# Peptides against a protein of PDB entry 7BDX, part 10

Target 1, 212 residues: chain A of PDB entry 7BDX
Amino acid sequence: EMGAAACTLLWGVSSSEEVVKAILGGDKALKFFSITGQTMESFVKSLDGDVQELDSDESQFVFALAGIVTNVAAIACGREFLVNSSRVLLDTILQLLGDLKPGQCTKLKVLMLMSLYNVSINLKGLKYISESPGFIPLLWWLLSDPDAEVCLHVLRLVQSVVLEPEVFSKSASEFRSSLPLQRILAMSKSRNPRLQTAAQELLEDLRTLEHN

## One batch from the design tools (peptide; made by RFdiffusion4, then SolubleMPNN)

Design b1_p8_5_s4 (from b1_p8_5, 4 letters changed)
Fold by OpenDDE base, seed 3:
Order: structure tokens, then C-alpha cells, then sequence
Structure b1_p8_5_s4 (fold): chain B 212 residues (1-212), chain C 212 residues (1-212), chain A 8 residues (1-8)
């Protein structure tokens, strides 16, 4: 209870750039983000048995942690901190996104994907994430999710890769050979306007890259 | 571990007025401060048996909570919030200060006394605290503490009462009849310069009130 | 690309 409440307030106040700077300027930031990764991992591992209630204190705590990571990644110095000093946390987020089944922990997936997207705005962050083992298969695994918000954030992350020639060139062969084109085409016809737009834009970007 | 880390970061960032406003502007503030009181109470009740290590995660968590309350009380809107919406927390702090023995949990006592002092800057806060049952005996109980920082913060809180005629007039008879004058005189000769000054100033204020 | 965003 109290831990979840404190973390939830920390999440709420971390929506400010100055608060993110204050979090990172302290001697406790490294320890906090190390424990964050471990806590998120422990939570996801606990799901292999029972349907954890989404409204549990533990779930709220993990959502708040993922929200804090996302907010840290929303600013340039936060992205630099994560890529320089909390790589293990980024590795953990990638791992946990792989461990979660389609339809499982949708809110957590969205928050984790938003954090990775925010990190991907920096070329160094994008390079780090995209060079992670199994990254391309992970994108397609996540894109199989029935949830439109999960799929939207996957498409946004894919777009970050496709729009950066230096990154895309390294994975272009694997990307082209495994691309779930039928799935993306289906999303371009979605009734969800955000998902529809993201899928259409990505398909246009991909067509442009095939003609070059 | 994670709860203490999150709460410690929240404490650190709450040293900013804007962060305090953000904490209070959320729909979660009331719940957080309610659980804060319960958590502090549970911790103090757990001390009646074993010497809890001051460096425990639980101790660090409770210190961070008391620090957050102090920081909220450091600004005008925070004092108003505590007196209007979290009176139970103020009552809990007063109760816990009574339950703790001399020399027990010195750091927590200091933080709680600092929070009460900050609240006492508002006339409404001072009235609320001073009208609490057993407030005058509590001040003298706390002033028996061997710790100079505890005694300093008690003297500062006593000064807040003495300097407000509307508040002091209500308790003047009890105050004068129970005043540990010998103890305050001993503090005015302390080698601790902050304690010495606070005791001297209070003795001068008290002399001024006897001549009126 | 859309800019990075804070979440609440």
C-alpha cells in the first residue's frame, strides 16, 4: 500500500522536467533505477501463475515505476542517463516485453513501449535498443497483440528504426524478411484512427525505402 | 527496499515548492497522507520490542515520510492542506511524539517536530496543534529528551505558542504552572549554540509576558 | 517522429 502510493505520487510529479532533473541529480538515482528493474522483473515473473488483479497495490506500483521511467526518458538528459547509467533497466524492459504474452499486462506494455520510444529519440538510445539481441522478433511478437494501444506504440517504435538510415541499414535484411506486412496492412484499415494513421505512415515510409 | 527508495526520492524532490504543489494538486494526496500516518504509527508501535536498526529500509521509509510532511508544511498551501484535509496525520504526529521515549528515534522526533513547527507558522495550524489534548504535557515530555536537536525544536515550537497572544492566553495557566524553568535555564547554558540561543530568546519572551 | 511525451 504505502510503497505504491509513494511511487504513484513520484510518478505524478515526474511529469515535470525539473522533477526529472531533481531525480537524476541525486546520489540515489542509480540505486532507484536498479531496484526498479528488479521489481518489474519480479512482478512479471509472478504472473506465470494466477491472474493478478490489475488493481492490486503491486500492479499500481509497477505501473508507477514504468511511468517514472517513461517520464525520465521524455527529456534529453534523462535519455542520456538511461543509456549511460541504467542499461540494465533498458535490457530488463526489452526482456519483460518478450516474456509477456499477447493480451497480458496491456497497460504495462504500453508504458514500457512509451519509455523505449522516448529513449529511441536519441540516436544513441535507438542504436542501443535496436542492437539488443532478438529486437526484430520482439517487435513482431508485440505487434501480434490484440490491443490497439500496444500495436500503436510498436508501430511508433518501428518507425523510429525505419526513419534512421544508420540503424535501419544494420537490420534491413532481417527486417524485410520477417516484416508482418499483412498485419500492418490490416492495422492501416483499423477503426482506431491513431493506429490507422501510424500504420499508413509506416507503410508509406517502407515504400519509400524500397524504391531507394 | 523499493518502497523506501521511491519514498526517499519523493522526499528529495519535495524540497521544491513546485513539487509540493504538484503533490497536493493530485487526487491521490489525501490517500497518501492517510496511509503516511498509519505507516508511521505502525513503525513506532513495532519499536516496543526490538532495537530496530536505524539503517533499516523501514526506518528510511518512515524518515522519508516525515521529511515529505515537513516539506509540505514548509509552504503556505501545504500548511492549509494539512490543517484542512489531513488533521488525522497531525493528530498521529502528536500521538507518536508522546509514545516515543526520551532518546528513542531522535531523527524521527526531529522531523516530526519540524513538521509541527512549520504548521505552527499559520495561526490556524498553531491553534489546531495547541488545542490538541495533552499538548502542554507533551512539550515538557519532549523537552526531557537528552538530544539537543529534539530540545531545540521543542523550544522553537514553544516559542510559536508564546509569541501568539490569542493561543497563549488559552493555555497560559497550565503553561505557567507546569513550565520546566530549570530545564530551560540549563539549556540557556548549553554548549550547543543553537540550543543556547533558542533557550535565551524563550526566557526573554517569557519574562516579557510576566510583566504584562 | 512524434516528440517524446510525459505520461501521467
Amino acid sequence: as target 1 above (212 residues)
Amino acid sequence: as target 1 above (212 residues)
Amino acid sequence: LSPPAFVN
Scores: peptide ipSAE 0.311, ipTM 0.868, DockQ to the pose 0.125
Fold by OpenDDE base, seed 2:
Structure b1_p8_5_s4 (fold): chain B 212 residues (1-212), chain C 212 residues (1-212), chain A 8 residues (1-8)
Amino acid sequence: as target 1 above (212 residues)
Amino acid sequence: as target 1 above (212 residues)
Amino acid sequence: LSPPAFVN
């Protein structure tokens, strides 16, 4: 209980840019984010057998950690820190997103996808994550999720790749050959207005790239 | 490890007044400080047999909790919160200071004494802690500590009582009859300059009160 | 692209 309460407070106050700068300005940041990746990995590995109550202390703790990573990635110096000094944490997040089944641990997937999207706003961050082995297959695996919020955040991450010519040109052939076009077209007809809009915008961006 | 790392970061960022306000402005503050008292109590109760390594994850976690309480008490709204809404935590800190032997857990005693001193700057806080059963005997118990930093923070808390006429007048008879004058006189000759100064100032304040 | 987002 107490660890989850403390980490949840740290998550809440990390919604401030000044607090993120204070976290990163300390000598403890590297160690904290190293242990964060290991803790998240241990949690995901524990899920294969037990229906962990979504409200468990361990679940709340890991959600707070993923929230802190997301908030750090929301600012320029935080993105630079993650991409320069905590690449293992980014690799861990990508791996964990691959290890989770469709419908499994929705809240954690959303937070991890938001952190990767925030990193993708930095060209160096986008290059790093998009050059990760199996990144394109991972996007399509995640897009098979039944949850509309998971799918929304996947589409936003796909859009970050498509809208950066220097990154997209390197993977354009693999991307086009494996694109789940029927799934994206189905999402463009969703009753969820945010998912509908994100799928429509991505389809427009893809059409623009085919004519250039 | 991870809980101690997260709580230590929360302690570090709680050195900002804006972060303390953010902690208190949330609906989670009451629960957090309730669990804080219980966690500190459980830790102190565990010390009676095992030489817990001062560097243990549990010790670091409890030190961070005591540091957070101290930082909350450093600002006016934080003192008001503790005295209005978290009195059980103040009672717990007073009890734990009584349960610890001279020379035992010095770092924790210093942090707890600093939190009580910060609370004592508020007249309502000073009234609450000084009206606690056994408060005067507790001050003398703590002043028997071999550690100069513990003794320094006890003398500062004693000074807060002596310098408030409305509080001191209620306990002046018990205070005068039990005052460890020889111990305070010995501290006024300490090689530790901070302890020496604090003991000299307290002796001057006491002399002023005897002539009025 | 939408701006980076903080989460609470």
Scores: peptide ipSAE 0.310, ipTM 0.867, DockQ to the pose 0.124
Fold by OpenDDE base, seed 5:
Structure b1_p8_5_s4 (fold): chain B 212 residues (1-212), chain C 212 residues (1-212), chain A 8 residues (1-8)
Amino acid sequence: as target 1 above (212 residues)
Amino acid sequence: as target 1 above (212 residues)
Amino acid sequence: LSPPAFVN
């Protein structure tokens, strides 16, 4: 309980750039983000047996951790910190996104995908994530999720890859050969306006790249 | 470990007034400070048997909690919050300062005394603390501590009482009858310059009140 | 691309 309460407060205040700078300017940041990855991994490993109530103290704690990572990744120095000094955490987030089944831990998936998207705004971050083994298959695994919010954040991350020629050129053949076009076309017809727009924009970006 | 790391980061960033305002402006503050008191009490109750290493994760967690309370009490809205909405926490801090023996948990005592001192800057806070049953005996119990830093913060809290006529007038008879004058005189001759100065200033303030 | 976002 107390740990979850402290972490929830830290998450709430980390929505400020100045607080993120204060977190990173301290001598405790490296330890915190190292243990964060381990804690998230331990939580996901515990899910295969017990119906962990989404509202448990442990769930709230892990959500707050994922929220803090997202907020750190929202600023330039935070992205630089994660990509230079917390790569193991990024690798852990990528792994856990692969370990979770479609429809499982939706809120955590959304937060982790938002953190990866924020990291992807930095070219060095985008390169690091996109060069991770199995990254393209992981995107398609996540895009099979029944949750519209998960799918939205996957499409945003796919767009980050497509819009960066230096990154996209390396994966273009794999991307074109495995692209779940029918799934993206179905999303472009979604009643969810955010998902619909994101799928339409991605389809336009892909068409532009096929004609060039 | 992870809870202590999160709480330590929250402590570090709470050294900013804007972060304290963000903590208090959220819907989680009341719960956090309620559980804080319980956590500190549980820790102190565990000390009577095991030599809890001062460097344990649990100790670091409780130190961070006490640091956060101190930083909240450092600003006007934080003092108002503690005195209006977290009185149980103040009562717990007063109780725990009484439960700890001289020389025991020095760092925690210092942080708790600093929090009480910060609260004492508000007249409503000073009234609340000083009207607590056994407050004057508690000050003398704490002033018997062999640690110069504990004694320094006790003298500062005593000075807050002495310098406020509306508060001091209520306890003046008890204060004069129980004042450990020889102990304060010994501190005024300390080789610790901060303790020496604080004891000298308090002796001057007391002399001024005896002649009026 | 949409800008990076904070979450609460």
Scores: peptide ipSAE 0.309, ipTM 0.867, DockQ to the pose 0.124
Fold by OpenDDE base, seed 1:
Structure b1_p8_5_s4 (fold): chain B 212 residues (1-212), chain C 212 residues (1-212), chain A 8 residues (1-8)
Amino acid sequence: as target 1 above (212 residues)
Amino acid sequence: as target 1 above (212 residues)
Amino acid sequence: LSPPAFVN
């Protein structure tokens, strides 16, 4: 309980750029983010055995950890820190997104995808995530999720790749051959306005790239 | 481990007034400080049975909790919050200071005494702590500690009482009858310059009150 | 691209 409460407060205050700088400026940042990855991994592994109550202290703790990572990635020095000094955490987030089944831990998936999106604003971050083994298949796996918010954040991450020529050119063949076009077209007809807009924008970006 | 790491980071960033305001402005503050007291109490109770390694994750966690309380008490709205909404935590800190033996958990005692000193800057805070049952005997118990930093913070808390006429007048009889004058005089001869100065200042303040 | 977002 107390650990979850402390982590939840840390998450709340980490919504400030100055607090993120203070976290990163301390000598504890490396250890904290190392243990963060391990804790998130342990939580996801425990889901295969026990019906973890979604409202458990453990779930709230892991949500707070994912929230903190997202907030760190929201600022330039935080992205630089994650990409330079916490690559194992990024690898863990990518792995956990693959390990979770469709519809499983939706809130955690959203937070992890938001963190990766924030990292993707840095070209070095985008390169790192996009060059990770199985990244393109992972995007399509996640895009099969029944949750509209999960799908929205996947589409945003795909857009980050498509809009960066230096990244997209490297993966263009695999991307074009495996693109779930019918799924994206279906999302452009969603009643969820955010998902609809994101799918439409991505389809427009893809059309622009086909004509170049 | 992860809980201690998160709490340690929260402690570090709580050295900012704006972070303390953010902690208190959230809906989680009451729960956090409630569990803080319980966690600190559980830790102190566990010391009678097992040789807790001073460097344990549990010790570091409790130190971080005490540090957060100190930082909250460092600002006016934080003192108001503690005195109005977290009295049980203040009672717990007072109780734990009594339960710890001389020389036991010195670092924790210092942090708890620093938190109480910060609270004592508020007249309402000073009244609350000084009117707690056994407060005067507790000061003398703590002043018997072999640690110079513990004794320093006790003397500072005594000074806070002595310098406030509305508080000192209520306890003046008990204070005068139980004052360990020889102990304070011995501290004024300490080789520790901070302890020496604090003891000398308190003796000067006491002499001023005897002439009024 | 949309700007990075903080989460609460």
Scores: peptide ipSAE 0.310, ipTM 0.867, DockQ to the pose 0.124

Design b1_p8_6_s1 (from b1_p8_6, 3 letters changed)
Fold by OpenDDE base, seed 5:
Formats: sequence, C-alpha cells, structure tokens
Structure b1_p8_6_s1 (fold): chain B 212 residues (1-212), chain C 212 residues (1-212), chain A 8 residues (1-8)
Amino acid sequence: as target 1 above (212 residues)
Amino acid sequence: as target 1 above (212 residues)
Amino acid sequence: SLLEELLK
C-alpha cells in the first residue's frame, strides 16, 4: 500500500519537466528504471490468463510506474536517457506488449504504448524501437485488440514509422506485405472519433507513399 | 525494493518547493501521509530490542518517508498542511521518538527530529508539538542519546521552545524543574563543534531568561 | 504537439 502511494505521488509530480530533470540528474535513476522493468515484468507474469485487471494496489503501482516512464519520455532529456541508459526497460515494455493477449491489461498497454510513442518522437528512439526484433508483428498483434484506446496508440506508433522515411524504408517491404488493411479500414469507420481520425490519417499517409 | 526506490526518488525531488506544493495540491496527499505514519510505526514496532539499524530496503524506505516529511515541513504551506491535516502523523513521530531507546535507530531519530524542528518554525506547529503529552520528558529522554547528531537536533528543538515566550511560559516550571543541566553543560564542552555551539547558545538563552 | 500530454 505505501509503495503504491509513494509511486503514485511520484507519477503525479513527474508531470513537471523540472521533476523529470531532477529524477535523471540523481544517482538513483538507473536503479529505479532497472527495477521498474523487473517489477512490470513480474506483474505481467503473475497474471492468470483469464484474470482481468483488478483495481488493486499492485495494479495501481504498476500503472504509476508506467506513467512515470511516459512522463520521462515526454521530455527530450528523458527520451535521451531512456534510449541511452535504459534500453533494457524499453525492451521489457516491447516484450510485455507482446506477452499480453488482446483485451488483457488494457490500461497498462495504453500506458506502455504512450511511453513508446513518446520515445518515438526522437529519431534515435524511433530507430531503436523499430529495429527491435518482431516490432512489426507486434504492432499487428496489438492492433487486434478490441479496445479502441489500445488501437489508437498503436496507429499513432505506426504513423511515427510511416512519417520517418529513413525508418520506413528499412521495413517497407515487411510493412506492406503484412499490413492489416481491412482492420485499419474498419477503424477509419469507427464511431470513436479519435480512432477514426487516426486511421484515416494513416491511410492517407500510406496512399501518399504508394504514389511516390 | 521497488517501493523503496520510488520513495527514495520522491524524497530526492521533494527538496523542491514546487514539488512539495504539487504533492499537497493533489488528492493523494492525505492518504499518503496517513499511511506514512502507519508504516513508520510498523517498522519501529518490528525492531528487535538489540537490533541495530541495518542498511536494508525497509530501512531505506522508512528513511525516505521521514525525509519526505522533513522536506514538506521545510516549506510554509507544508507546515500548515501537517499541522492542520496530518496531526496524527506528528503524534506518531512523537510517539516513535519515545519508543526508541537511546542509541537505537539513530538515523531515523535524526530525520524525525528534523521534521519536528521544521514544524516548530511556525507558532502553530510549535504550540501543537509542545502541548503534546509528555513533550518535555521526551526531550530529556532523547537528550540521553549517546549520538551527537540526535542530541544536536534535540537541543535545536529545545531552543525553539525557549525562543518563543508564549510557548515557554506555559511549560517554564516543568522545564526548569527537569532540565538536565549537567548533560547540556557537558555538551557545551563537546569536541563536536556543532553540538558545542548549540549547547552554548541554549545555555546563554536560558541565562537570559533567568535574569528577566 | 507530438508529445503526449503528461499524465497526472
């Protein structure tokens, strides 16, 4: 209980750039983010296959951790830190996103996807993530989620790849051959306006790339 | 381990006034400080009589909690919050300082004493603490500690009482009758310059009050 | 902005 409360407060205050800089400038940052990955992994591994996310202290603790990572990644120096000094954490997040089934741990997935999106804002971060083994299959695995918010953040991450020619060119063949076009087309007709817009924009970007 | 790491980071960033304000402005502050008191109490109660403070995750966690309270109390709005909204925590700290034997959990004692000193900067805080049952006997109990740093912070807290006429007048008779003068005189001759100075200053303040 | 809103 106390750990979750402390972590939740840390999450809240990490919405400040100055706090992120303070976290990163200290001597405890590396250890914190190392243990963060381990904790998140342990949580996911402890989930029973059919157990839905419970509002529990353990869940709240992991959500707060993922939120902290997201907030750190929202800052330029934070992205640089994660990509340079906490690659194992990024690898863990990617792995956990693959380990979770569609519809499982939805809130955690969203938070982790948000963190990866923030990392992808930098070319170095985008390169690192996109060059990860199984990255493209992972995107499609996540896009099969019934949750609109999960799908939205997947589409945003896909768009980050498409909008960067240097990154897209490296995986263009795999991307084109495996693109779940019917799924994305269905999302472009969603009643969820955010999801609808994201899918439409991605489809437009893809059409532009086909004509060039 | 993760809880201690998160709490340690929160402690570190709480050295900023803006972070303290952010903690207090959130909806989680009351719960956090409530659980803090419980956690500290549980830790002290779990100590075996002869067990010295170990450098453990549990110890580090409690140290970080006490550090956070100290940093909150270092800010005017933080002191106001503690005295208005977290009196139970202050009561807990006072109780725990009484429960610990001389030489036991030295670092925690110092941190808790530092927090109380910070609270005592405000008249309302000083009044609240000094009007607590057994406050004066507690000061002398703590002053019997062999640790110079513990004694230093006790002397500082005693000085806070002596320097506030409205507070001192209420307990002057008890104070004068129970004052461990020989102990304070010995501290005024300490090889520790900080302790020596604090004891000398207190003795000067007391002499000034006797002549008035 | 390309940045996610900071989570509260």
Scores: peptide ipSAE 0.023, ipTM 0.831, DockQ to the pose 0.099
Fold by OpenDDE base, seed 4:
Parts: C-alpha cells; structure tokens; sequence
Structure b1_p8_6_s1 (fold): chain B 212 residues (1-212), chain C 212 residues (1-212), chain A 8 residues (1-8)
C-alpha cells in the first residue's frame, strides 16, 4: 500500500518538467527505471493465472509506474534519457504489449502506448521502437483491441511512423502488405470522436503516400 | 525494492517547494501521510527482535518517508498541513523517538528530529509538539544519545522552545528542574563545531532567561 | 507529432 501511494504521488508530480529533470539529474534514475521494467514485467506475468483485481494495490502501483514513464517521455530530456540509457525499459514495454491479449489490462496498455508515442516524437526514439523485432505485427495486434482508447493510441503511434519518411521507407513494404485497412476504415466511422479523427487522419496520410 | 526506489525519488524531488505544494494539492496527501506514520511505526516495532540491516530496502524506505516529512515541514504550507491535517503523524514521530533507545536508528532519529524542528518554526506546530505528553522528558532522553548529530538536532529543538516565551512559560518549571545542564555543558566543549555552537547558543539563551 | 498530455 505505501509503495503504491508513494509511486502515485511521484506520478502526479512528474507532470512537471522540472520534476522530470530533477528525477533524471539524480544518481538513482537508472536504477529506478531498471526496476520499473522488471516490476511491470512481473505484474504482467502474474496475470495469466490470477484475476488480479483491477483496483489492487499492485495494479495501481504498476499504473503509476507506467504513468511516470509516460511523463518522463513527454519531456525532451526524458525522451533522450529513455532512448540513450533505458532501452531495456522500452523493450520491456513492447514485450508486455505483445504479451497482453486484446481486452486484457486496457488501462496499462493505454499508459504504455502513451509512453511509446512520446518516445516516438524523438526521431531516435521512433527509429529504435520501429526497428524492434515484430513492431509492425505488434501494432496490428494492439489495433485488434476492442477498447477505443487502446485503438486511439495505436493509431497515433502508427501515424508517427507514417509521418517520418526515413522510418516509413524501411517498413513500407511490410506496412502496406499487412495494413488492417478495413479495421481502420471501421474506426473512422466510430462514435468516439477522438478515435474517428485519428483514423481519418491516418487514412488521409496513407492516401497521400500512395500517390507519391 | 521498487517501493524504496519510488520513495527515494519522491524524497529527492520534495526538496522543491513547488513539489511540496503539488503533493499537498492532490487528493492523496492525507492517505499518504496516514500510511507513512503507520509504516514508520511498523518498522520501529520490528526492530526489537531482528537486527534489521541498516542498508535494507525497508530501512531505506522508512528513511525516505522521514525525509519527505522533513521536506514538507520545511515549507510554510507543509507545516500548516501537518499541524492541521496530520497530527497523528506528528504524534507517531514523537512516540517513535521515545521507543528508540540511545544509539538505536541514528539516521531515522535525525530525520524525525529535523521534521519536528521544521514543524516547530510554526508557532502552532511548536505549541502542538511541546504540549504533547512527556515532551520534556523525551528531549532529555534523546539528548542522552551518543551521536553528535542526534544531539545537535535535539538542541535545536530545545532552542526553538526556549526562544518562544509563550511556549517556554508553560514548561519553564519542568524545564528548569530537569535540564541536563552538565550534558549541555559537555556538548559546548565538543569537537563537533555544529554541536559546540548549538550548545553554546542554548546556554546563552538560558542564561538570558534566568536573569529576566 | 504532438506531445501527450502529462498525466496526473
């Protein structure tokens, strides 16, 4: 309980750029983010057997950890830190997103996807993520989620790939051959306005790339 | 391990006034400080049987908690919060300082004493602490500690009492009758310059009060 | 690309 409370407070204050800088400027950042990845992995591995109540202290703890990573990745120096010094954490997040089934741990998926999106704002981060083994299949796996918020953040991450020519050119063949076009088209007709807009924008971006 | 890491980071960033305000402005502050007191109490209660290694994760966790309380108490709004909304935590700190023997958990004592000193900067805080049952005996119990840093912070807290006429007048009889004068005189001759200065200043303040 | 909102 105390761990979850402390982590939740740390998550809340990490919404400040100055706090992120303070976290990263300390000598404990590397250890913290190393253990973060391990803790998140242990949590996800525990799910296959026990219905962990979504509101458990353990769940809240892991949510706060994922939230902290997202807030760190929202800042330029935080993105640089993650890409340069905590690549194992990024690999862990990608792995966990693959280990989770559609509809499983929606809130955690959203937080992890938000962190990856923030990392993808940095060209180095986007390159690193997109060059990860199985990245394109992972995107489509995640896009099969019934949750609109998960799908929204997947679409945003896909858009980050599409908007970067150097990255997109490397994956263009696989991307085009495996694109779940019907799924994205269905999302462009969603009642969720954010999902609808994100799907529509992605479709427009893809059309622009097909004519060039 | 993860809890200690998170708490340590929170401790580090809580050195900022803006972070303290952010912690207190959230809806989770009351819960956090409530659990903090319980956690610290549980730790101290566990010491009577097992030599907890000073460098254990549990110890580091409790040190970070005490450090957070100290940093909160260093800020005016934090002092107000502790005195108005977390009195149980202050009571717990006083109790724990009494439960610990001389030479036992020196680092924790220092942090707790620093928090009490910071609270004592506020007249409401000083009144609350000084009116706690057994406060004067507790000060002398703590001053029997062989550690110079513990004694230093006790002397500073005693000085805060002496410098506040309204508070001192209420305890003056007990204070004068129980004052470990020989101990304070010995400290004024310490090789530790901070301890020496604090003892000398307190002796000067006491002499001034005896002539008035 | 736009930054994600900082989470609280």
Amino acid sequence: as target 1 above (212 residues)
Amino acid sequence: as target 1 above (212 residues)
Amino acid sequence: SLLEELLK
Scores: peptide ipSAE 0.044, ipTM 0.844, DockQ to the pose 0.102
Fold by OpenDDE base, seed 3:
Structure b1_p8_6_s1 (fold): chain B 212 residues (1-212), chain C 212 residues (1-212), chain A 8 residues (1-8)
Amino acid sequence: as target 1 above (212 residues)
Amino acid sequence: as target 1 above (212 residues)
Amino acid sequence: SLLEELLK
């Protein structure tokens, strides 16, 4: 319980850029993010297909950790740190997103996807995660999730890839051949306005790429 | 391990006044400090007179918690919060300082004493802790510690009492009758310059009070 | 432009 409470406070204050800089400027950051990945992995493995109890201290702890990663990745120096010094954590996040079943740990998926999106704001970060083995299949795996918010953040991450020619060109053939176009089209008709907009924008971006 | 790492980071960033304000401005502060006291108490009870392993994750976690309390108490609004909303934590700190043997958990004692000193900067805080049952005997119990830094912080806390007439007057008779003057005189001859200075200053303050 | 996200 105390760990979850402390981590939740750390998450809250990490919304400040200055706090993120302070975290990274110390000598504890490497250890913290190393253990973060292990802790998140341990949690996901413990689920063994069971229904998550959202209100458990363990869940809250993991959510706070994922939130901290997201807040760190929201800052330029934080992205640089993650991509240079904490690649294992990024690998872990990608792996865990693949290990989770559709509808499983929705909130955690969202947080992890948000962190990856923030990392993808930098070309170096985008390159790293997009070159991860099975990245494109992973995107489609995640896009099959029944949760609208999971799908939203997948679409945003897909958009980050599509909007960067240097990244998109490397995987364009695989991307085009495997794109779940019907799924995206269905999302563009969603009652969720954020999901609808994201799907529409992605479809427009894809059309632009087909004509150029 | 993860809890200790997260709490250590929170301790580090709590050196900022703005971070302390952010912690207290949220809806998590009460819960955090409630559990903090319980966690610290649990740790101290687990020692059962054994030699502390300074490098344990548990120890590091408790040290970080004590550090956070100290940093919160360093800020005016933090002192107000502790005295108004977290009195149980203050009571716990006082209790734990009494439960520990001389030489036991020196680092934790120092941190707890530093937190109490910071609380004592406010008259309201000073009144609260000085009116705690057995406060004066506790000061002398702590002053018998073989560690110079423990003794230093005890002397500083004693000075806070001595320098406030409204507080000192309430316990002046007990204070004068029980004062370990020979111990303080010995400390004024310490090779530790901080301890030496603190003891000398306190002796001067006490002399001033005897002549007025 | 890609937007950064900060969480509370």
Scores: peptide ipSAE 0.023, ipTM 0.835, DockQ to the pose 0.106
Fold by OpenDDE base, seed 1:
Structure b1_p8_6_s1 (fold): chain B 212 residues (1-212), chain C 212 residues (1-212), chain A 8 residues (1-8)
Amino acid sequence: as target 1 above (212 residues)
Amino acid sequence: as target 1 above (212 residues)
Amino acid sequence: SLLEELLK
């Protein structure tokens, strides 16, 4: 309980850029983010089924950790830190997103996807995560999730790839051959306005790329 | 380990007034400081002897908690919070300082004494802690510590009482009857410059009060 | 905004 409470407070205050800078400027940042990855991995491995106790201390702890990573990635210096010094954490997040089934740990997926999206704003970060083994299949696996928020953040991450020619050109063949077009088209008809918009924008971007 | 790492980072960033305000402005502050007291108490109760594993995760966790309390108490709004909303934590700190033997958990004692000193800068806080049962005997118990830093912070806390007529007048009789004058005189001859100065200043303040 | 909002 105490650890979860402390981590929750740290998550809350990490919404400040100055706090992120202070966290990263300290000598404990590397160790913290290393243990973060291990803790998140241990949590996911301990899941015996699809049921998550959302209010458990363990869940709150892991959510706070994912939130901290997201807040760090929201800032330029934080993205630089993650991409240059904590690549193992990014690999862990990608692995965990692959290990979780559709509908499993929805809130955690959203938080991790938000962090990866923020990382993708850095070209170095986008290159790194997109070159991860199985990245494209992972996107489609995640896009099969029944949760609209999960799908939204996946679509945004896909858009980040599509909007960067240097990254998209490297995986364009695999992307085109495996694109779940019917699924994205279905999302463009969603009652969720955010999901609908994201799917529509992605479809527009894809059409633009096909004509060039 | 993860909890200790998170708590250590929170301690580090709590050196900022804005971070303290953010911690206290959140809805989690009361719960956090309640559990803080319980955690610190559990740690001290778990000590089977005078040996502390200074590098243990548990020790580092408790040190970080004590550090956070100190940083909160360093700021006016933090003192107000502790004195108005977390009195149980202050009582716990006073209890723990009494439970620890001379030479036991020196670093923790220093951190807790620093927090109490900061609280004593607030007149309401000074009144509260000085009216605690056994406060004067506790000061003398702590002043018997072989550690110069512990003794230094005790002398500073005693000085905070002596410098406030409204507080000192209420306990002056007990204070005068139990004052370890020979011990304080010995400290005024210490090779530790900070301890020497603090003891000398206190002796001067006491002499001033005797002549008025 | 290209950035996710900071989580509180």
Scores: peptide ipSAE 0.028, ipTM 0.837, DockQ to the pose 0.098

